# Ledger of designs, part 89: peptides against a protein of PDB entry 4HTP

Target 1, 231 residues: chain A of PDB entry 4HTP
Amino acid sequence: SQTVASHVPFADLCSTLERIQKSKGRAEKIRHFREFLDSWRKFHDALHKNHKDVTDSFYPAMRLILPQLERERMAYGIKETMLAKLYIELLNLPRDGKDALKLLNYRTPTGTHGDAGDFAMIAYFVLKPRCLQKGSLTIQQVNDLLDSIASNNSAKRKDLIKKSLLQLITQSSALEQKWLIRMIIKDLKLGVSQQTIFSVFHNDAAELHNVTTDLEKVCRQLHDPSVGLSD

## One batch from the design tools (peptide; made by RFdiffusion4, then SolubleMPNN)

Design b2_p17_1_s3 (from b2_p17_1, 9 letters changed)
Fold by OpenDDE base, seed 5:
Structure b2_p17_1_s3 (fold): chain B 231 residues (1-231), chain A 17 residues (1-17)
Amino acid sequence: as target 1 above (231 residues)
Amino acid sequence: SEFEKRVEELIKELEAK
C-alpha cells in the first residue's frame, strides 16, 4: 500500500528537526513542527484522495521524533561506543588520530566545538567532510532499516546489524546521520517536550497516549485534527 | 520551507497521473 513515508525524504525530517533545535523560543520550535505536520497531512490527503479508511498516518515520522515512546520494535542494542568503533572502521580513521579519539572520548572531547557529551554532534563534524552532501533515504526506508536492526539485535545477529547500519550510513548526509544517531540513542535534544509535540499534533493526543501507550494508535485515530477522541 | 515546496511538487506530480 502507498504511504506518505515512502515519498518523504528523510532529509526533510532532519532539516525540520535541525530548525527546531536551533530555534530559541518555544513558539518558533512549535511553528517548525506544525509546518512539517501540516505539509504531511496535505500530502496524505492528496495521496489517498480516492481511498477512504486507509491505515496510513503520521506514525512513521512520529516514532522517529519521539523514539523513547517506541513500542513496536525492540531495542537496537546500539550505544555510542559501538557507533564510534563503526565509524572509525568505515572511515578508516587512524585509531590514534584526532577524529577517532573525538568519537571514542566523546564525553570529554579535546576539540574546539564544545560538544562534550553529545556524540551525535561530534560525529557530525567528523562526517561532514567525508560523506555525501545529500542522502537518498525516505522515512519508510529508514524505518525499515531500523526494524531490521532491532530484529537482528533480538536474534543476536551482529553482522546483520552492522550491514543495516552501513546501509543507513552510506546513504545519508552528515546532518541526516547526526539525527539518525539521536533517534537510535533516543535523545533528540530538541528543547521541546513530549507534551508539546502531542499538543501540536492533536488536542487529545496526550490523553490517548496516556491510556493506550500506543503511538501508532494515537497517530491513526487522531489523524484528523478536527475529529476528537469522543467523535 | 523546502519541505513544503517539495510536497507541493509531489502533489502536482501525483495529480498529473
Scores: peptide ipSAE 0.410, ipTM 0.891, DockQ to the pose 0.948
Fold by OpenDDE base, seed 2:
Structure b2_p17_1_s3 (fold): chain B 231 residues (1-231), chain A 17 residues (1-17)
Amino acid sequence: as target 1 above (231 residues)
Amino acid sequence: SEFEKRVEELIKELEAK
């Protein structure tokens, strides 16, 4: 079955997240998220115009926006140190070079940007001059690759984990990789709370999630903002 | 936004099929 996620570039999600992060006020942050969500719903309605009872929902995007609430996908088993080593290898960075050391020692302030402790930002600046300008992945493809990573982690297939990570990295811009890293590490640093995200998505979303702890159910059951839980 | 514009274009493409 066709999904909205299979048609939406991952870059569009990342650009939205970037706008949210850069916005100073809560209202502006909410606006950017709302615009993305409304566009998603509009596309959903068009895509599924002649199809009833579809299971497609905002879930593919929501699980990337709120990765700490992921329950379907198993643990990735990926930490910053693993990613650092992977980037050093992939980019053929000199091991004693400035960029390699920045990635390995991401907790220590080494530059003027004040990005100490934020591996994704450090990686972004290393990647920016070295990566393609525009990624090619859809949200669906990103989720498929992340599913692969989780599955292979569970199966202890380290080589296959690396393969999937390489696919993600080589098909993503520096900006997309910044957000991908944050999704994997499960810290987006958006400056908006989980409650705010849920409140914008649907008035009953927080309540339903508190009861079910199932993000997919929340997205599916509350897909229509005009239909409540008591409806 | 650029995403909104893209969605509109995608919708037009879907309707044209």
Scores: peptide ipSAE 0.409, ipTM 0.890, DockQ to the pose 0.944
Fold by OpenDDE base, seed 4:
Structure b2_p17_1_s3 (fold): chain B 231 residues (1-231), chain A 17 residues (1-17)
Amino acid sequence: as target 1 above (231 residues)
Amino acid sequence: SEFEKRVEELIKELEAK
């Protein structure tokens, strides 16, 4: 079946997240998220105009925005150190070079950007001059690859994990990779709370999530902002 | 936003099929 996520570029989600992160006030952060969500819902209505009772929802995006609430997909088994080593290998960086050391020692301030402790930002600046300017992945494709990583981690297939990671990396811009890293590490640093995200999504979202702990159910049951839990 | 514009384009493409 067709999904909204299969049509939405991952780049558009990343651009939205970037806008949210750069916004200073809560209201501005909320606005950017709301605009993305409203556009998603509009696309959903158009895509499924002739189909009722579809299972498609905002879930594919929501699980990337709130990755710490992921319960369907198992752990990736990926840490910053693993990613650092992967990038050093992939980009053929000299191991004793400045960029390799930045990635490996990301917790220590080494640059002028003040990105100490934020591996994704360190990676971004290393990747920016070396990667494609535009990625090609949809949100669906990103989730499929992340599913593969989690599945292969559970199966202890390190080679297949690497394969899926390479596919993600080689088809993503530096900006997309920054956000992808944060999704994998499960720390987006948006500056907006989970409660705020839920409140913008639907008035009953926080309550339903507290009861079910099922993000997909929240997204599916509360897809329409005008239809409450009691309806 | 850029995404909003893209969604409008995607919707238009869907309607054209």
Scores: peptide ipSAE 0.395, ipTM 0.887, DockQ to the pose 0.903
Fold by OpenDDE base, seed 1:
Structure b2_p17_1_s3 (fold): chain B 231 residues (1-231), chain A 17 residues (1-17)
Amino acid sequence: as target 1 above (231 residues)
Amino acid sequence: SEFEKRVEELIKELEAK
């Protein structure tokens, strides 16, 4: 069955996340998230207009927005150092060059950007002049690749992990990769709390998540903002 | 937003099929 996630470009999610991050006020951050969510729900209704009892929900996006709450997918086994080495190799950066050193020493960058400790931002600036302008992946495809990474990590297949990572990277813009990195590392730095995300999604979302710890169930059961837990 | 516009376009495409 078709899902909303199979139709939504990963770039659109990343653009939304970028807007949220750049917004200074809580209200503005909420607005950007709400607009994305409302559009998602609208598309869902259109996509599934003639179908009853669909299991499709906001879950594919929500699990990327709140990656720390992921329970279905096993650990990626990916750290910043691994990504740094991968980028150095992929981009054919001189090992003793400035950009390679920036990636490896991301905690203490010497560059003009005050992004100390934020590997994703360091990577972004290295990638920006070297990557495609627009990615081609959907949210579903991103999740599929992330599933592959987790599965291969569990199976200790490092070569296959690299393959999936390369597929993600080669089909993503610098901006998309910034957010992808943050999703993998499980720290989006949006400046908005988990509680706020849940509250915008549904009034009962935080409560249901506290009970079930199942993000997919939360997204499915509370897909309609007008239908509560007691309904 | 660009996403909102894209969603509207996608909806139109779905309805046209």
Scores: peptide ipSAE 0.409, ipTM 0.891, DockQ to the pose 0.890

Design b2_p17_1_s4 (from b2_p17_1, 7 letters changed)
Fold by OpenDDE base, seed 4:
Structure b2_p17_1_s4 (fold): chain B 231 residues (1-231), chain A 17 residues (1-17)
Amino acid sequence: as target 1 above (231 residues)
Amino acid sequence: SAFEEYFEKKIKEIEEL
């Protein structure tokens, strides 16, 4: 069956997240998230106009926005050091070169941007002059590849993990990769709380999640902001 | 659709970054 996530470019989610991160105030952060969510719901209504009781929901996006609440897929087994080594190899960076050292020593302040400890930002600046400006992945495709990574990590298939990572990287812009890294590491640094994200999504979302710990159920049952838990 | 137009606009904005 068709899903909204199969039509939404991953780039659109990343641009929204970038706007949220850059926003100074809570209200502005909320506005950017709400605009994306409203667009998603409108597209859902259009896509499923003639179909009732679809299981499609905001879940594919929500699980990327709140990756620490992921319960469906297991751990990726990917750390910053692994990604650093992968980028050095993929980009053919000299191991003793400035960019390779930045990736490997991402925790050490470089004095340039003040991004010490944020591997994703360090990676972004390395990738920016080297990667395509436009990505080609949808949210569904990103989730499919992440599912593959988690599954192969559980199965101890390192070669297949690398294959899926390469597919993600080669089809993503530098900005998209920055956010993808943060999703994998499960730290988006949006400056907005989980509670705020839930409150914007639906008034009952936090309560339902606290009881069920099922993010998909939350997204499905509370898809319509006008329909509450008691309805 | 209005949504497609919205996303196209946002994609262009990303490309300019």
Scores: peptide ipSAE 0.031, ipTM 0.557, DockQ to the pose 0.067; fails the geometry check
Fold by OpenDDE base, seed 1:
Structure b2_p17_1_s4 (fold): chain B 231 residues (1-231), chain A 17 residues (1-17)
Amino acid sequence: as target 1 above (231 residues)
Amino acid sequence: SAFEEYFEKKIKEIEEL
């Protein structure tokens, strides 16, 4: 069955996340998230107009926005050092070169931008002049690849993990990769709390999540903002 | 936003199918 996530470009989510991150005020951050969510819900209604009782929900996006709440996928087994080495290899960066050293020593401030400790930002600047301007992945495809990574990590298939990572990287812009990295390491640095995200999604979302710890269930049961838990 | 425009376009495409 068709899902909203199969139609939404990953780039659109990343653009929204970028706007949220760049916004200084809580209200502006909330506005950007709300706009994305409202568009998603509207698209859902259109896509499923003739189909009742679909299981499709905001979950595919929500699990990327709140990756620390992921319970369906097992651990990726991916750290910044692994990604650094992968980028050095993929981009054919000299190991003793400035960019390779930036990636490997991401915790040490090497520049004026204060990006020390933020691997994703360091990666972004290295990638920006070297990668595609626009990615081609949908949210569903990103989730499928992440599922593959988690599964192969559990199976200790390092070669297949690398393959899936390469697919993600080669089909993503620098900006998309910045956010993808943050999703994998489970730290988006949005400047908004989990509670705020839930409150914008649905008034009962935080409560339901606290009880169930099931993000998919939260997204499915509270898909309609006008229908509460008691309804 | 570019995102809103994209979604509106996609919605229209679905409604026309």
Scores: peptide ipSAE 0.039, ipTM 0.672, DockQ to the pose 0.911
Fold by OpenDDE base, seed 2:
Structure b2_p17_1_s4 (fold): chain B 231 residues (1-231), chain A 17 residues (1-17)
Amino acid sequence: as target 1 above (231 residues)
Amino acid sequence: SAFEEYFEKKIKEIEEL
């Protein structure tokens, strides 16, 4: 069956997240998220117009926006150092070069950008002149690749983990990779709380999540903002 | 936004199917 996530470019989610991060005020951050969510719901209604019983929901996007709440997918086993080494290899960066050292020593304050400790931002600047301008992945494809990484980590298949990471990297822009890294590390730095995200999604979302700890269930049961838990 | 335009286009494509 077709899903909304199979039609939505990952780039669109990343652009929304970038807008949220750059926004200074809470209200503006909320607006950007709401616009994305409303578009998703409208697309869902159009896509599933002739199908009454669908399991499709906002879950594929929500689990990327709130990666710290992921419970279905097991641990990736990926840290910043692993990604640094992978990028050095993939981009053929000189080992003693400035860019390789920036990736490996991402915690060290370097002069002008204030990006110390934010590996994703450091990676972004290294990747920007070297990567595609636009990625080709959908949200569904990103989730499939992340599922593969988690599964192969559990199975200790390091070669297959690398393969999936390479697919993510080679099919993504620098901006998309910045957000992918943050999703994998589970720190988006959006400047909005989990509670705020839930409140925008549905008035009862925080409560249902507190009871069930099931993000997919929250997204499915509260897909319609007009239908509450008691309905 | 580019995103809104994309969604509107895709919605239109779906409605025409």
Scores: peptide ipSAE 0.046, ipTM 0.681, DockQ to the pose 0.850
Fold by OpenDDE base, seed 5:
Structure b2_p17_1_s4 (fold): chain B 231 residues (1-231), chain A 17 residues (1-17)
Amino acid sequence: as target 1 above (231 residues)
Amino acid sequence: SAFEEYFEKKIKEIEEL
């Protein structure tokens, strides 16, 4: 069955997240998220206009925005050091070169940008001159690849994990990879709370999540902002 | 926004199908 996530470019989510991060005020951050959500819901209504009983929801996007609440997908087993080594290999960076050292020593302030401790930002600057300007992945495809990584981590298939990571990296822009890294590490640094995200999504979302701890259930049951839990 | 324009375009494409 067709899903909204199969039509939405991952780049669009990343650009929204970038706008949220760059926004200084809470109200502006909320606006950017609301605009994305409203567009998603509108697209859902259009896509499913002739289908009343669909399971499609905002869940594919929400699980990337709130990756710390993921319960369906198991642990990736990926840390910054693994990603650093992968990028050095993939980009054929000299091991003793400036960029390789930046990735490996991401916790130590070596640069002028003050990005110490934020691996994703350091990676972004290394990737920017070397990667595609625009990625080709949809949100669905990103989730499929992330599912593969988690599954293969559970199965201890390191080679297949690497394969899926390479697919993500080679089909993504530097900006998309910055956000992908943050999703994998489960720290988006948006400057907006989980409660705020839920409140914008639906008035009852925080309550339902507190009871169920099931992000998919929250997204599905509260898909319509006008229909509450008591209905 | 560029994002809104994209979605509007895609919605129109769906409505024309």
Scores: peptide ipSAE 0.036, ipTM 0.669, DockQ to the pose 0.863

Design b2_p17_2_s1 (from b2_p17_2, 10 letters changed)
Fold by OpenDDE base, seed 2:
Structure b2_p17_2_s1 (fold): chain B 231 residues (1-231), chain A 17 residues (1-17)
Amino acid sequence: as target 1 above (231 residues)
Amino acid sequence: SSVSERFEKLIEELEAL
């Protein structure tokens, strides 16, 4: 079956997240999220015009926006140090070089950007002059690769984990990788709360999630913002 | 282009199939 996520570039989600992060006010942050969400819903209606009952929903995007609420996927088993080592290898960085040391010592960087403790930002600046300018992954493809990582982590298949990570990295821009890293580490640093995200999505979303803890169910049951839990 | 404009383009492409 066709999904919205199979058509939407991951870059568009990342661009939205970047705008949210850069926005200072809550209202502006909400506006950027709402624009993406409304566009998604409109595309959903167009894609599924001839199909009334579909299981497709905002879930593929929501689980990346609120990665700490992920319950379907098992643990990735990935930390910043693993990613640092992978980037050093992939980019062929000298192990004792400036950029390699920045990645490994991300907690106490000597740089002027003030990104201490934010591995994703440090990685972004290392990647920006070295990686693709435009990524090629859809949201569905990103989720498929993340599913693969989680599955292979559970199965103790380290080589296959590396393979999936390499696919993510080699097919993503520096900006996309910044956000992908934050999704894997489960800290987006958007400056907007989980409750705000739910409130924008649907008035009853926070309540339904509190009861079910099922993000997919929340996205499917509350796909239409005009239809509430009591309806 | 805005996110909404890019989605509109995707819709147009979908309708053209």
Scores: peptide ipSAE 0.517, ipTM 0.924, DockQ to the pose 0.732
Fold by OpenDDE base, seed 4:
Structure b2_p17_2_s1 (fold): chain B 231 residues (1-231), chain A 17 residues (1-17)
Amino acid sequence: as target 1 above (231 residues)
Amino acid sequence: SSVSERFEKLIEELEAL
């Protein structure tokens, strides 16, 4: 199926999230999100110019931005410790080495960056000198791989979970992996509330979500910011 | 480049097909 998500690089979402996180003020954070959203909608209109009533929406991105609200995909069964061990293996880090210990003991203050308790940030600095500078995944591909992980977790197929994780990791930059980790752990640390994200997306988004708890429905029904819930 | 600029490029590529 032809979707916006199949065209948008995951890197572009990650760069947007990075800008949001680094911005101090609410207004600036909103600006970065709005820029991405408006661009997405514009691309949607272009992509689907000759096709009315498509089911495509902002949902593929929204579910990564608000991963705590994910209800379609089952649990990943992945924690920081698992990821730490995976990275140690993948990067062939000495188990008693500095970087391995940083990953395993991510809750303890270590290093110079003040990243204690934020596994994704710790991983980022370990990965930065060791991985691709530019990723190749689209948002759709990321979601497909995450779907695979969740499905295989349900099936207790740890080998296939690892396979999908490796695909994600090997095709992603350090920055993309930072955000991917946060998406999996379901804590983006953007410094902007869920309510703000919904408010920027659509005036009726928070209300519709409160009633339906269906993020896809929210994204589809309120795709057009000028069309209200009651219309 | 900005995100908007990158999206514009994607649109241009799409329309060129």
Scores: peptide ipSAE 0.526, ipTM 0.927, DockQ to the pose 0.735
Fold by OpenDDE base, seed 3:
Structure b2_p17_2_s1 (fold): chain B 231 residues (1-231), chain A 17 residues (1-17)
Amino acid sequence: as target 1 above (231 residues)
Amino acid sequence: SSVSERFEKLIEELEAL
């Protein structure tokens, strides 16, 4: 029942994403993604060395990197405005204060940072002096909480949605929350295309995804980069 | 430390069990 995702800190994925975003060139972006992916595969082999035919794959990470391709979870029902209100409440921000207004009016350019329209960046700077320096969640735990949010949204259980969101927030650093927000909103702004991500993952990944639209199937069937679809 | 180094540490911990 053990998975790679149950061992990998969410912080490590976020650090990788941050490096990708900050890199200017395509080659450098690819390098950072490849480093994470190769490390994941190596750990997978070590974890499952005595077990063949496991269903574990890169899927738990891939669905966070390409959240717009998510098909297993229902919609979260979460928008920037909801998150803004939640943060104002959780952080006990004065409603007429600068930070609360920044969150609510995130589309309006505020002074020093050209972050207009990027709610996650606005949230990051508000959270940085107020949150944990290091989070405690694994990738598996993040996915479990996101599953809970989607399920409870479908069931119209708003109180339970809030509970899961609070658990995510209180166990995450400001940087981790920046990326978590982008995953929920489904816009990572990495500066690298979906095609590039698939190409780095496996040569046949884009083709298989185009046919199946099933990200988990892509990750499982093409787990080994040396084994193709026709093999 | 790099991501790769942190993964190596996780592998070492796993193998030590």
Scores: peptide ipSAE 0.528, ipTM 0.927, DockQ to the pose 0.748
Fold by OpenDDE base, seed 1:
Structure b2_p17_2_s1 (fold): chain B 231 residues (1-231), chain A 17 residues (1-17)
Amino acid sequence: as target 1 above (231 residues)
Amino acid sequence: SSVSERFEKLIEELEAL
């Protein structure tokens, strides 16, 4: 069945996240998130205009925005060191070169950007001159690939994990990969709390999540901001 | 373009089908 996530480019989510991260104030951060969310809901209404009782919701996006709350997928088994090695291989970086060393020693300041300790940012600058300007993946496709990674990790199929990662990487811009890395590592560094995200999504979202710990249920039951838990 | 504008375009494309 058709979902909003199957239509929305992953790039648009990443662009929103980038704006949120770069915004200095809480109000501006909230504004950017709200813009994306409201647009999503509007598209949902248009997409499902003639279909009642759909299970489609904001969940595909929410689970990427709050990856630490993911409970459906098993662990990816991916760390920064694995990604570093993958990028070195994929980009054919000299192993003793500056960029390879930046990726491997991401915790140590090696550059002028002051991004020590933030692997995703270091990766971004390495990728920026080497990757596509625009990615081609939808949010659904990203989630499908992440599902594959988790499943293959559970099955101890390392080669298949690498294959799925390569699919993600080769179809993503540097900016998209920055955020993808943060989603995999489960640290977006948005500068807004989980509670703020929930509050913007729905007034009852934090409460429902606290009780159920089910992010999909939260997104489905509270899809309409005007309909509360008691309704 | 803004995110909202891109979503509007998607809606327009959807309605044109």
Scores: peptide ipSAE 0.528, ipTM 0.927, DockQ to the pose 0.734

